# Designs tried in a protein design run: peptides against a protein of PDB entry 7K3S. Part 18

Target 1, 60 residues: chain A of PDB entry 7K3S
Amino acid sequence: MEELSGKPLSYAEKEKLKEKLAFLKKEYSRTLARLQRAKRAEKAKNSKKAIEDGVPQPEA

## One batch from the design tools (peptide; aimed at target 1 E13 K20)

Design b2_p25_7_s1 (made by RFdiffusion4, then SolubleMPNN; its pose is not in this set)
Fold by OpenDDE base, seed 3:
Structure b2_p25_7_s1 (fold): chain B 60 residues (1-60), chain A 25 residues (1-25)
Amino acid sequence: as target 1 above (60 residues)
Amino acid sequence: KEELLKKNEEELAELEKKLEELRKQ
């Protein structure tokens, strides 16, 4: 049984970690929604451009 | 954009691990 040799985090440090976790979960959801919209917009552009001119797009 | 998502996933996993260690103390 390895000793969890981490100093017990103070109540204030624990609350700061919960706030940071909640912030990162919000940023994850926003970034995922942006990525999904970008992939759908790229498919819609590539479907319109596959009708007009065959040039590959750069990854962002 | 995918690199920012990957960095966020890694930072979330590290924070979830630290919170689980705090629940076992």
Scores: peptide ipSAE 0.157, ipTM 0.752, DockQ to the pose 0.090
OpenDDE base, seeds 1, 2, 4, 5: peptide ipSAE 0.148, 0.152, 0.153, 0.152; ipTM 0.750, 0.756, 0.755, 0.753

Design b2_p25_7_s2 (made by RFdiffusion4, then SolubleMPNN; its pose is not in this set)
Fold by OpenDDE base, seed 4:
Structure b2_p25_7_s2 (fold): chain B 60 residues (1-60), chain A 25 residues (1-25)
Amino acid sequence: as target 1 above (60 residues)
Amino acid sequence: KEELIKKAEEELAELEKKLEELRKQ
């Protein structure tokens, strides 16, 4: 067991980690929402193309 | 795009682990 005997983080270091966590949670949520919109737009584009090209939609 | 999510999930998990370890000290 690697005892990460990390020195007890100062109050300032704990607050900096909380700020970094809050930032990353925000960026994760934004990135996830962008990915979901991109996947929906891609599906909608592929569906339009499949209708235009007369190709059967691949079932999910 | 999925790789950016995966990296953000990994970084979040590491920070959550560090914060939990800091609560046990």
Scores: peptide ipSAE 0.090, ipTM 0.690, DockQ to the pose 0.091
OpenDDE base, seeds 1, 2, 3, 5: peptide ipSAE 0.086, 0.088, 0.082, 0.087; ipTM 0.688, 0.693, 0.687, 0.691

Design b2_p25_7_s3 (made by RFdiffusion4, then SolubleMPNN; its pose is not in this set)
Fold by OpenDDE base, seed 2:
Structure b2_p25_7_s3 (fold): chain B 60 residues (1-60), chain A 25 residues (1-25)
Amino acid sequence: as target 1 above (60 residues)
Amino acid sequence: KEELLKKAEEELAELEEKLEELRKL
């Protein structure tokens, strides 16, 4: 068993990590939802632009 | 936008690992 060479985190440090994890999960979910909407909007634009000249979309 | 998602995934994974280590101690 690799010795996890770290002092046991205090209860307060564990709670701070849980808060940061909850924040990052929220930002991940928001970013994922924005990305999915952007990809849907891009597909809807590309289905209209199959009639007019190839402008490369910037990877955002 | 994909870079922000990737960074959030990486930071999330690191924090999930740290929380799992803290459950085993």
Scores: peptide ipSAE 0.110, ipTM 0.699, DockQ to the pose 0.091
OpenDDE base, seeds 1, 3, 4, 5: peptide ipSAE 0.105, 0.099, 0.100, 0.101; ipTM 0.693, 0.688, 0.692, 0.698

Design b2_p25_7_s4 (made by RFdiffusion4, then SolubleMPNN; failed a check: too like the target's own chain; its pose is not in this set)
Amino acid sequence: AEELKKKAEEELAFLEKKLEELRKQ

Design b2_p25_8 (made by RFdiffusion4)
Pose (drawn by RFdiffusion4):
Structure b2_p25_8 (pose): chain A 60 residues (1-60), chain P 25 residues (1-25)
Amino acid sequence: as target 1 above (60 residues)
Amino acid sequence: EEELAKLEEEAAFLEEEIAKLKAEA
């Protein structure tokens, strides 16, 4: 399910790698998706296809 | 040490790109 990224890292290095880079990767694709979808749908109501979003965290 | 330096560069790059996206929002 998950991917084990970071074998030779100590406790703190691994802690920072997972938590910080995962938050950043999520919010990168997250904010990009929110605004990109809003942009295409508002200019012209088009048939949407796919998005992996599910649980929203009150974000606008 | 080399892997940690690459990971710091990736973290800094992602912070800059998120800041740009927040500014565009």

Design b2_p25_8_s2 (made by RFdiffusion4, then SolubleMPNN; from b2_p25_8, 10 letters changed; failed a check: too like the target's own chain)
Amino acid sequence: KEYIEKLEEELAFLEEELERLRKEA

Design b2_p25_8_s4 (made by RFdiffusion4, then SolubleMPNN; from b2_p25_8, 14 letters changed; failed a check: too like the target's own chain)
Amino acid sequence: KKYIEEKEKELAELEEKLQKLKEEA

## One batch from the design tools (peptide; made by RFdiffusion4, then SolubleMPNN; aimed at target 1 K43 K45; its pose is not in this set)

Design b2_p26_1_s3
Fold by OpenDDE base, seed 3:
Structure b2_p26_1_s3 (fold): chain B 60 residues (1-60), chain A 26 residues (1-26)
Amino acid sequence: as target 1 above (60 residues)
Amino acid sequence: EEKAKEEEEKRKKEEEKKKEEKEKKE
């Protein structure tokens, strides 16, 4: 990544990089939200299993 | 300015298509 350090980026190249950065930030946030949803769904599944395993039959 | 907006829109459409292709492959 060393060949871009020597030339002043044009206005168009700077705007293209800003757009790419904004996009990458949006995709990161979307992926993080999916991961957080998956972790919440996993906790909800584990809580259902813990309720299903955690009915000791009332011994009569 | 118009060419810059057209290139931006074209790039956005290509990126959306590449995202849909990745979502279809998972």
Scores: peptide ipSAE 0.166, ipTM 0.662, DockQ to the pose 0.011
OpenDDE base, seeds 1, 2, 4, 5: peptide ipSAE 0.161, 0.152, 0.159, 0.152; ipTM 0.721, 0.686, 0.717, 0.697

Design b2_p26_1_s4
Fold by OpenDDE base, seed 4:
Structure b2_p26_1_s4 (fold): chain B 60 residues (1-60), chain A 26 residues (1-26)
Amino acid sequence: as target 1 above (60 residues)
Amino acid sequence: KEEAERERKKRKEEEEKEKKEEEEKK
């Protein structure tokens, strides 16, 4: 592991790091959106199953 | 330097395409 401990990052290294950060932010947002969709789909599945099982839905 | 500038240009073009696609979906 070349210890980057003491040399200022080159312009190219800084831009590669910015690209990696942009990519990681995009993948994070995409993963978060998938997780939120999965949680909504699970809630909708559980509500359908509760209606099928004759359990009164708590009126919101 | 040229490679890093090309990468930065590609990122900006992708961000601009994503904005246009979001605007077209409204």
Scores: peptide ipSAE 0.232, ipTM 0.674, DockQ to the pose 0.010
OpenDDE base, seeds 1, 2, 3, 5: peptide ipSAE 0.203, 0.225, 0.203, 0.213; ipTM 0.649, 0.673, 0.639, 0.658

Design b2_p26_2_s1
Fold by OpenDDE base, seed 2:
Structure b2_p26_2_s1 (fold): chain B 60 residues (1-60), chain A 26 residues (1-26)
Amino acid sequence: as target 1 above (60 residues)
Amino acid sequence: DKEEEERRRREKEREKEEEELRKARE
């Protein structure tokens, strides 16, 4: 582990890093929610196609 | 104190974001 032998961060620098971490977590949540909606939409599309093609749906 | 109110506001914003992260993992 490289010793981060940096000067101790000021209170203001720590708060700025917390704000940046908050922002990054929010963008992660937004992206994850988009991915989950896309996966649900793909599952619904594949289920509709499998019904149309006469393929038995795997029970959940 | 205006600084304490701003700190408390930032804390509530982080808590909401952690809750949204939890809901987005469900």
Scores: peptide ipSAE 0.236, ipTM 0.785, DockQ to the pose 0.020
OpenDDE base, seeds 1, 3, 4, 5: peptide ipSAE 0.220, 0.220, 0.231, 0.221; ipTM 0.777, 0.777, 0.785, 0.780

Design b2_p26_3_s2 (failed a check: too like the target's own chain)
Amino acid sequence: KEELEKLRKELKEKEEEKKKEEEEKK

Design b2_p26_3_s4
Fold by OpenDDE base, seed 3:
Structure b2_p26_3_s4 (fold): chain B 60 residues (1-60), chain A 26 residues (1-26)
Amino acid sequence: as target 1 above (60 residues)
Amino acid sequence: EEELERLREELEKRKKEEEERERKEK
């Protein structure tokens, strides 16, 4: 058994790790929302181009 | 990125302060 040979984290270190985790969750959600907006914008551009090029839109 | 780095620096500072306290208690 690898002894988890880490000194026990202080209360202050644990709270700081919670703050880091909250920050990372916020940045993840922000990045996910950006990706979703980018995909929607790409679909909307492709749809506009397909109308302009006279290509029948595949009905989903 | 900057907020995450500030959080890292503050964690490292608190770790050094704890190691100094442990050294004064021995």
Scores: peptide ipSAE 0.196, ipTM 0.737, DockQ to the pose 0.008
OpenDDE base, seeds 1, 2, 4, 5: peptide ipSAE 0.189, 0.189, 0.190, 0.179; ipTM 0.716, 0.723, 0.723, 0.704

Design b2_p26_4_s2
Fold by OpenDDE base, seed 3:
Structure b2_p26_4_s2 (fold): chain B 60 residues (1-60), chain A 26 residues (1-26)
Amino acid sequence: as target 1 above (60 residues)
Amino acid sequence: EEEEERRKKLEEEEEKKREELRKKEE
């Protein structure tokens, strides 16, 4: 277990960790937006296919 | 691209520091 319990992080180390965290949060948000768009596109494809196959859509 | 390169450099520097710390604890 790395004992993070003994040395205060330098100002530079704290700023680097903040920059890394900000970047990771931005990439997470971008990835989540892409995933949500992909799920909507999949639902739209399944909807189009069910209309083509004459299958009633389950109303949400 | 620039932000990703900056992140990659940061990650490499952090990994290098972790490796240097491990080599000092052995």
Scores: peptide ipSAE 0.217, ipTM 0.704, DockQ to the pose 0.012
OpenDDE base, seeds 1, 2, 4, 5: peptide ipSAE 0.172, 0.187, 0.204, 0.188; ipTM 0.668, 0.696, 0.692, 0.680

Design b2_p26_5_s3 (failed a check: too like the target's own chain)
Amino acid sequence: SKAEEEKEKEEKKKEEEERKEREKLE

Design b2_p26_5_s4
Fold by OpenDDE base, seed 3:
Structure b2_p26_5_s4 (fold): chain B 60 residues (1-60), chain A 26 residues (1-26)
Amino acid sequence: as target 1 above (60 residues)
Amino acid sequence: TKAAEEKKKEEEEKRRKEEEERRKKE
């Protein structure tokens, strides 16, 4: 592990870190949107089953 | 110097474009 712990980051190092951060934020947002879609699909599946089984939905 | 900063920016843009081209070829 190179100890970058004391030197001010160069312009190029800062931009490379900004690019990595932008990439990670994009992948996070994509994963979050996928998770939210999966949760909505699961809720819709459970709602259909609860209607079919005559089971009252747990109120939120 | 402004010229050294501009040259670094151009080299970084060139490197980003080459990385994007590599990623588009896989």
Scores: peptide ipSAE 0.161, ipTM 0.727, DockQ to the pose 0.007
OpenDDE base, seeds 1, 2, 4, 5: peptide ipSAE 0.133, 0.131, 0.132, 0.146; ipTM 0.724, 0.717, 0.723, 0.734

Design b2_p26_7_s1
Fold by OpenDDE base, seed 2:
Structure b2_p26_7_s1 (fold): chain B 60 residues (1-60), chain A 26 residues (1-26)
Amino acid sequence: as target 1 above (60 residues)
Amino acid sequence: KKKEELERRKKEEELRKKEKEEEEKK
């Protein structure tokens, strides 16, 4: 295990890291919400196409 | 949550002011 012999982070450096982490968590949640909307839209397109093609949707 | 975010934003602005003041002193 390499000892992370990093100098103790200053209060300013710790706050800057907390801000970066908060930003990354916000962008992650935004991206997940976009992905979930895209997957729902894809499922809705596939269900419309399956109704048009007369194929019964497999019940989950 | 909202109070903590506001306090963090105030500290961020203060740190940015200090960083700018330290950069102007060099």
Scores: peptide ipSAE 0.211, ipTM 0.700, DockQ to the pose 0.009
OpenDDE base, seeds 1, 3, 4, 5: peptide ipSAE 0.164, 0.155, 0.159, 0.177; ipTM 0.711, 0.639, 0.648, 0.694; seed 4 fails the geometry check

Design b2_p26_7_s2
Fold by OpenDDE base, seed 5:
Structure b2_p26_7_s2 (fold): chain B 60 residues (1-60), chain A 26 residues (1-26)
Amino acid sequence: as target 1 above (60 residues)
Amino acid sequence: KKEEEEKRKEEEKKLLEEERKKREEE
């Protein structure tokens, strides 16, 4: 186990780390957008079901 | 620009392979 914890990152290691971070940010944004679409779809299903079941939607 | 980007991607692949090799030697 060489403790890499003390060596300054090379230019190439910094660029690789930036690319990994850019990839992770893109996948995070895609996952967040998917989650937000799923929550909107669930709310729309619950609203349709509440109208069908005669439950008054709370007016916003 | 395209050639320089390709060279950077090749250098990144070599660095990833070296990191994998170091992990396989442990």
Scores: peptide ipSAE 0.165, ipTM 0.716, DockQ to the pose 0.010
OpenDDE base, seeds 1, 2, 3, 4: peptide ipSAE 0.137, 0.140, 0.118, 0.152; ipTM 0.684, 0.683, 0.658, 0.703

## One batch from the design tools (peptide; aimed at target 1 E15 K25 Y28)

Design b2_p27_1 (made by RFdiffusion4; failed a check: too like the target's own chain)
Pose (drawn by RFdiffusion4):
Structure b2_p27_1 (pose): chain A 60 residues (1-60), chain P 27 residues (1-27)
Amino acid sequence: as target 1 above (60 residues)
Amino acid sequence: PLSTAGKEKLEEELEKLEEEAEEELEE
């Protein structure tokens, strides 16, 4: 399910690697997706296909 | 506090994330 990224890291290095870079990777693809979908749908109502989003965290 | 070797590994992971982000913007 998850991917074990970061074998030779100590407690703090691994803590910062998982939490920080995962938050940044999520919000990168997250904000990009919110705005990109809003852009294409508002210019012309097109048939949407696929998005891995599910649980929203009140974001606008 | 972080070790020197741990800082270098974290920088490598940041560079990989930046490359992935550039690839997603190019799509």

Design b2_p27_1_s2 (made by RFdiffusion4, then SolubleMPNN; from b2_p27_1, 12 letters changed; failed a check: too like the target's own chain)
Amino acid sequence: KLSYADKELLEKKLKELEEEFKKKLEE

Design b2_p27_1_s3 (made by RFdiffusion4, then SolubleMPNN; from b2_p27_1, 14 letters changed)
Fold by OpenDDE base, seed 3:
Structure b2_p27_1_s3 (fold): chain B 60 residues (1-60), chain A 27 residues (1-27)
Amino acid sequence: as target 1 above (60 residues)
Amino acid sequence: KLSKEDIELLKKKLEELEKEFKEELEK
């Protein structure tokens, strides 16, 4: 990665950086959406358990 | 046209996103 630090980036190098940024932004957004779904699913499980533990099982 | 400042901003954002993405994969 060191060679790009001192020279004016060519048009092709600039486009490659834009493509990489767009790709990473897409993958990050996809990961965040998965994480948010997982957190919502966990909260829904924890709320179901709290309701189930709060309902006295009728003594059989 | 991308300025030198735009390129530096793109590099910084790339590094930030790479870091954040790695941190989210390690959790």
Scores: peptide ipSAE 0.051, ipTM 0.612, DockQ to the pose 0.194
OpenDDE base, seeds 1, 2, 4, 5: peptide ipSAE 0.046, 0.050, 0.047, 0.045; ipTM 0.617, 0.612, 0.615, 0.614

Design b2_p27_1_s4 (made by RFdiffusion4, then SolubleMPNN; from b2_p27_1, 13 letters changed; failed a check: too like the target's own chain)
Amino acid sequence: ELSKADKELLKKKEEELKEEFEKELEK

Design b2_p27_2_s1 (made by RFdiffusion4, then SolubleMPNN; failed a check: too like the target's own chain; its pose is not in this set)
Amino acid sequence: KKEELEKEFKKFLEEKLKEIEKEAKEE

Design b2_p27_2_s4 (made by RFdiffusion4, then SolubleMPNN; failed a check: too like the target's own chain; its pose is not in this set)
Amino acid sequence: KKEKEKKEFEEFLKKKLEEIKKEAKKE

Design b2_p27_3 (made by RFdiffusion4)
Pose (drawn by RFdiffusion4):
Structure b2_p27_3 (pose): chain A 60 residues (1-60), chain P 27 residues (1-27)
Amino acid sequence: as target 1 above (60 residues)
Amino acid sequence: EEELEEELEELEEEMEEIEEELEEELE
């Protein structure tokens, strides 16, 4: 399911690698998706296809 | 759109800084 990224990292290095870079990768694709969807749908109501989003964390 | 581009650039810069710090600790 998950991917084990970071073998030779100590406790703190690994802690920072997983938590920080995962939060950043999530919010990167997350904010990009929110606004990109809003952009295309508002200019003209088009047939949407696919998005991996599921649980929203009150974000606007 | 401009705000989104700035936020994406900041997130990319933070990821690069974290990767560089981890590479330096591994060396």

Design b2_p27_3_s1 (made by RFdiffusion4, then SolubleMPNN; from b2_p27_3, 11 letters changed; failed a check: too like the target's own chain)
Amino acid sequence: EEELKERLEKLKEEMEKILEEIEKKKK

Design b2_p27_3_s2 (made by RFdiffusion4, then SolubleMPNN; from b2_p27_3, 10 letters changed)
Fold by OpenDDE base, seed 1:
Structure b2_p27_3_s2 (fold): chain B 60 residues (1-60), chain A 27 residues (1-27)
Amino acid sequence: as target 1 above (60 residues)
Amino acid sequence: MEELEKRLKELEEEMEEIKKEIEEKKK
């Protein structure tokens, strides 16, 4: 069993990984907010097409 | 939409790799 003897991260290397993780959490939250806006915009386009096609809107 | 969902998955995977690296080097 080769112990993956990865030397313990220095304090500085650990803080750098925490900063990268904080950056990725921010990018995740921004991307999620964009996806939720895109989903709402697609639903609104489909609802507009259903009104234009004379299909009764399903009651909300 | 699919590109944003793909990007969310990539971000989750990269976040999980960093968490594992922080945990393994803390023992």
Scores: peptide ipSAE 0.510, ipTM 0.887, DockQ to the pose 0.370
OpenDDE base, seeds 2, 3, 4, 5: peptide ipSAE 0.506, 0.506, 0.507, 0.508; ipTM 0.885, 0.885, 0.886, 0.887

Design b2_p27_3_s3 (made by RFdiffusion4, then SolubleMPNN; from b2_p27_3, 10 letters changed)
Fold by OpenDDE base, seed 3:
Structure b2_p27_3_s3 (fold): chain B 60 residues (1-60), chain A 27 residues (1-27)
Amino acid sequence: as target 1 above (60 residues)
Amino acid sequence: EEELERRLKELEEEMEKILKEIEEKKK
């Protein structure tokens, strides 16, 4: 365990970490929205293929 | 999909590290 027993973070270092955290939260939200779109697009492709193959869609 | 799920996990781990570092340096 590297004890970060170093000097207390300067105000500027704390603000830099907060900025990085805000950036990561934004990237997380964007990535999650992309994943949700991908999952919906897969379901829509499966539904389209089931219609094309004449297979009754499972009721949701 | 699996790439996006892996990227979400990486982002969660990086956020947790930053939160931990902010908390440890607040004590």
Scores: peptide ipSAE 0.519, ipTM 0.890, DockQ to the pose 0.289
OpenDDE base, seeds 1, 2, 4, 5: peptide ipSAE 0.519, 0.526, 0.528, 0.519; ipTM 0.892, 0.890, 0.891, 0.891; seeds 2, 4 fail the geometry check

Design b2_p27_3_s4 (made by RFdiffusion4, then SolubleMPNN; from b2_p27_3, 14 letters changed; failed a check: too like the target's own chain)
Amino acid sequence: MKELEEKLKKLKEEEEKILKEIEEAKK

Design b2_p27_4_s3 (made by RFdiffusion4, then SolubleMPNN; its pose is not in this set)
Fold by OpenDDE base, seed 2:
Structure b2_p27_4_s3 (fold): chain B 60 residues (1-60), chain A 27 residues (1-27)
Amino acid sequence: as target 1 above (60 residues)
Amino acid sequence: SDPAKMKEIDEKIAELEKEYQEALAKL
Protein backbone atom coordinates (compact mmCIF):
# COMPACT_ATOMS: atom_id res chain seq x y z
CA MET B 1 0.00 0.00 0.00
CA GLU B 2 1.50 3.36 -0.96
CA GLU B 3 0.97 5.65 2.06
CA LEU B 4 -0.91 8.47 0.28
CA SER B 5 -1.01 10.35 3.66
CA GLY B 6 2.44 12.07 3.37
CA LYS B 7 2.60 13.65 -0.15
CA PRO B 8 0.45 16.28 -1.91
CA LEU B 9 -1.76 14.15 -4.15
CA SER B 10 -1.66 15.00 -7.85
CA TYR B 11 -4.88 15.64 -9.80
CA ALA B 12 -4.45 12.16 -11.40
CA GLU B 13 -4.11 10.46 -7.96
CA LYS B 14 -7.25 12.31 -6.77
CA GLU B 15 -9.31 11.08 -9.76
CA LYS B 16 -7.93 7.51 -9.25
CA LEU B 17 -9.15 7.61 -5.60
CA LYS B 18 -12.63 8.79 -6.73
CA GLU B 19 -12.75 5.90 -9.26
CA LYS B 20 -11.66 3.45 -6.50
CA LEU B 21 -14.40 4.81 -4.18
CA ALA B 22 -17.05 4.41 -6.92
CA PHE B 23 -15.83 0.84 -7.66
CA LEU B 24 -15.85 -0.18 -3.95
CA LYS B 25 -19.37 1.30 -3.51
CA LYS B 26 -20.55 -0.77 -6.54
CA GLU B 27 -18.93 -4.02 -5.28
CA TYR B 28 -20.32 -3.45 -1.74
CA SER B 29 -23.84 -2.91 -3.17
CA ARG B 30 -23.51 -6.08 -5.33
CA THR B 31 -22.31 -8.18 -2.35
CA LEU B 32 -25.05 -6.79 -0.05
CA ALA B 33 -27.73 -7.59 -2.68
CA ARG B 34 -26.38 -11.21 -2.93
CA LEU B 35 -26.42 -11.59 0.89
CA GLN B 36 -29.98 -10.20 1.10
CA ARG B 37 -31.17 -12.62 -1.67
CA ALA B 38 -29.50 -15.57 0.15
CA LYS B 39 -31.18 -14.61 3.50
CA ARG B 40 -34.60 -14.29 1.77
CA ALA B 41 -34.11 -17.70 0.07
CA GLU B 42 -33.14 -19.31 3.42
CA LYS B 43 -36.24 -17.83 5.15
CA ALA B 44 -38.44 -19.11 2.28
CA LYS B 45 -36.93 -22.65 2.64
CA ASN B 46 -37.40 -22.62 6.44
CA SER B 47 -41.03 -21.43 6.04
CA LYS B 48 -41.72 -24.31 3.56
CA LYS B 49 -40.23 -26.87 6.01
CA ALA B 50 -42.30 -25.45 8.90
CA ILE B 51 -45.49 -25.84 6.78
CA GLU B 52 -44.52 -29.39 5.64
CA ASP B 53 -43.75 -30.51 9.25
CA GLY B 54 -47.10 -29.02 10.43
CA VAL B 55 -49.29 -30.62 7.68
CA PRO B 56 -50.28 -34.19 8.62
CA GLN B 57 -49.46 -36.25 5.55
CA PRO B 58 -52.76 -37.61 4.22
CA GLU B 59 -52.76 -41.31 5.00
CA ALA B 60 -52.71 -42.96 1.63
CA SER A 1 -6.26 20.62 -3.95
CA ASP A 2 -7.51 20.85 -0.36
CA PRO A 3 -5.58 18.19 1.68
CA ALA A 4 -8.60 17.92 4.05
CA LYS A 5 -10.83 16.73 1.13
CA MET A 6 -8.20 14.12 0.16
CA LYS A 7 -8.05 12.83 3.76
CA GLU A 8 -11.88 12.57 3.79
CA ILE A 9 -11.79 10.52 0.52
CA ASP A 10 -9.10 8.17 1.96
CA GLU A 11 -11.12 7.70 5.20
CA LYS A 12 -14.28 6.95 3.15
CA ILE A 13 -12.36 4.42 0.97
CA ALA A 14 -11.06 2.67 4.14
CA GLU A 15 -14.62 2.55 5.60
CA LEU A 16 -16.05 1.02 2.37
CA GLU A 17 -13.17 -1.51 2.20
CA LYS A 18 -13.94 -2.60 5.80
CA GLU A 19 -17.72 -2.85 5.18
CA TYR A 20 -17.09 -4.80 1.93
CA GLN A 21 -14.82 -7.33 3.71
CA GLU A 22 -17.41 -7.73 6.52
CA ALA A 23 -20.14 -8.32 3.87
CA LEU A 24 -17.97 -10.98 2.13
CA ALA A 25 -17.36 -12.76 5.48
CA LYS A 26 -21.19 -12.99 5.99
CA LEU A 27 -21.80 -14.58 2.53
Scores: peptide ipSAE 0.093, ipTM 0.662, DockQ to the pose 0.270
OpenDDE base, seeds 1, 3, 4, 5: peptide ipSAE 0.086, 0.087, 0.078, 0.076; ipTM 0.663, 0.660, 0.628, 0.626

Design b2_p27_4_s4 (made by RFdiffusion4, then SolubleMPNN; its pose is not in this set)
Fold by OpenDDE base, seed 2:
Structure b2_p27_4_s4 (fold): chain B 60 residues (1-60), chain A 27 residues (1-27)
Amino acid sequence: as target 1 above (60 residues)
Amino acid sequence: SDPKKMEEIDKKIKELEEKYKKALEEL
């Protein structure tokens, strides 16, 4: 990536960076939401298994 | 004013790229 630090950016380069920032925010939020759902599903599976194995659930 | 805002946008893009990469490695 060219370090844009110190060169005057064109209007088109400015808009491209704003679009890239908006895209990365969207993709990060989508991935984070998937990861959080996966972690919740794993905890729910582990809790179900611990109940089946007779292990006391950690108090919330 | 405009150059400083653009540098802040570039820093924020790099920060989001790194966070997105880490989130994919943890998935």
Scores: peptide ipSAE 0.084, ipTM 0.632, DockQ to the pose 0.289
OpenDDE base, seeds 1, 3, 4, 5: peptide ipSAE 0.065, 0.082, 0.084, 0.082; ipTM 0.631, 0.630, 0.658, 0.634

Design b2_p27_5 (made by RFdiffusion4)
Pose (drawn by RFdiffusion4):
Structure b2_p27_5 (pose): chain A 60 residues (1-60), chain P 27 residues (1-27)
Amino acid sequence: as target 1 above (60 residues)
Amino acid sequence: EEEELEEKLEELEEEEEEVEEEIEEEE
């Protein structure tokens, strides 16, 4: 399911690698998706296809 | 909204680079 990224990292290095870069990768694709979808749907109501979003964390 | 999105994406990319540099310094 998950991907084991970071073999030769100590406790703190690994802690920072997973938590920080995962938060950043999530919010990167997250904010990009929220605004990109709002952009296309508001200019003209088009037939949406696919999005991996599921549990929202009150974000606008 | 497009300008704010571009600024937020640039900030997130800079923060990823900084975390990678910190990890490399600790190694």

Design b2_p27_5_s1 (made by RFdiffusion4, then SolubleMPNN; from b2_p27_5, 10 letters changed)
Fold by OpenDDE base, seed 3:
Structure b2_p27_5_s1 (fold): chain B 60 residues (1-60), chain A 27 residues (1-27)
Amino acid sequence: as target 1 above (60 residues)
Amino acid sequence: REEELERRLKELKEEEEKILKEIEEER
């Protein structure tokens, strides 16, 4: 396997990678916030179903 | 839906790690 010991990135290529990294971090944070909302919505649905099905919620 | 978001978080993290390695290989 030729390790593509990549030519030293130009300053411009490095700045472009940093911009891409900043974009990915923003998308990660946005996706994480969506996941946290989904998990809360699932818990709220399960709590509503448990109340509807007459199942006593396990004491947290 | 949660599993899809978890998969997407993993993909985004793997892409971040690739870019970090490419930035570090310049040092």
Scores: peptide ipSAE 0.580, ipTM 0.907, DockQ to the pose 0.344
OpenDDE base, seeds 1, 2, 4, 5: peptide ipSAE 0.578, 0.577, 0.579, 0.579; ipTM 0.909, 0.907, 0.907, 0.905

Design b2_p27_5_s2 (made by RFdiffusion4, then SolubleMPNN; from b2_p27_5, 11 letters changed; failed a check: too like the target's own chain)
Amino acid sequence: REKELKERLERLEKEKEEVLKEIEEAR

Design b2_p27_5_s3 (made by RFdiffusion4, then SolubleMPNN; from b2_p27_5, 8 letters changed)
Fold by OpenDDE base, seed 2:
Structure b2_p27_5_s3 (fold): chain B 60 residues (1-60), chain A 27 residues (1-27)
Amino acid sequence: as target 1 above (60 residues)
Amino acid sequence: KEEELERKLKELEEEKEKVLEEIEKEK
């Protein structure tokens, strides 16, 4: 079993990983907010179409 | 669009987990 001797990360490598983590958290939050807007936009389209088609909206 | 965003969220979670594991590999 080759011990993948995980060389202790230098301080600089740790800071680079923290920056990458911060970036990924930001992109996650952006993507989540975009998904929430997409889901709301789909509900709003379905609501407009249901009003036009005379179909009662299912109560959430 | 929703499925693409859900896939992208999953990819970002997996990438975050890998980065956390790399940060934790020093304990």
Scores: peptide ipSAE 0.559, ipTM 0.905, DockQ to the pose 0.315
OpenDDE base, seeds 1, 3, 4, 5: peptide ipSAE 0.555, 0.557, 0.558, 0.557; ipTM 0.905, 0.905, 0.906, 0.906

Design b2_p27_5_s4 (made by RFdiffusion4, then SolubleMPNN; from b2_p27_5, 10 letters changed)
Fold by OpenDDE base, seed 3:
Structure b2_p27_5_s4 (fold): chain B 60 residues (1-60), chain A 27 residues (1-27)
Amino acid sequence: as target 1 above (60 residues)
Amino acid sequence: REEELEERLKKLEEEMKKVLEEIEKER
């Protein structure tokens, strides 16, 4: 098994990877914030359904 | 929609892991 002892990344390649990592971290944080909003919106929908199901239809 | 966001988070974590492993292969 040849250890691809990959040549040490040039400073420029390493900085490019750090920029990519920073971008991915930003997209992760944005996606996580979207997921947290979706989970809150689901709870709010379930609460709204519980209110709609909890309104006794006025017996006419 | 939540599952799609969770899958996207998992994909981003895997991509971040690969980038970290590529940065760390220098140590």
Scores: peptide ipSAE 0.607, ipTM 0.923, DockQ to the pose 0.316
OpenDDE base, seeds 1, 2, 4, 5: peptide ipSAE 0.606, 0.607, 0.607, 0.607; ipTM 0.923, 0.923, 0.923, 0.923

Design b2_p27_6 (made by RFdiffusion4)
Pose (drawn by RFdiffusion4):
Structure b2_p27_6 (pose): chain A 60 residues (1-60), chain P 27 residues (1-27)
Amino acid sequence: as target 1 above (60 residues)
Amino acid sequence: EWEEFEEEEEELLEELPHLKEKVEELP
């Protein structure tokens, strides 16, 4: 399911690699998706296809 | 792997500077 990124990292280095880079990768694809969808749907109501979003964390 | 992480973190924070304070609060 998950991917084991970071084999030779100590406790703190690994802690920072997983938590920080994952939060940043999520919010990167997250904010981009929110605004990109709002942009295309508001200009003209188009048939949406796919998005991996599921549990919202009150974000606008 | 640690050096790559630092580079990727810096690149992402250049694009997403508003998340800097939240990232600094992480362990």

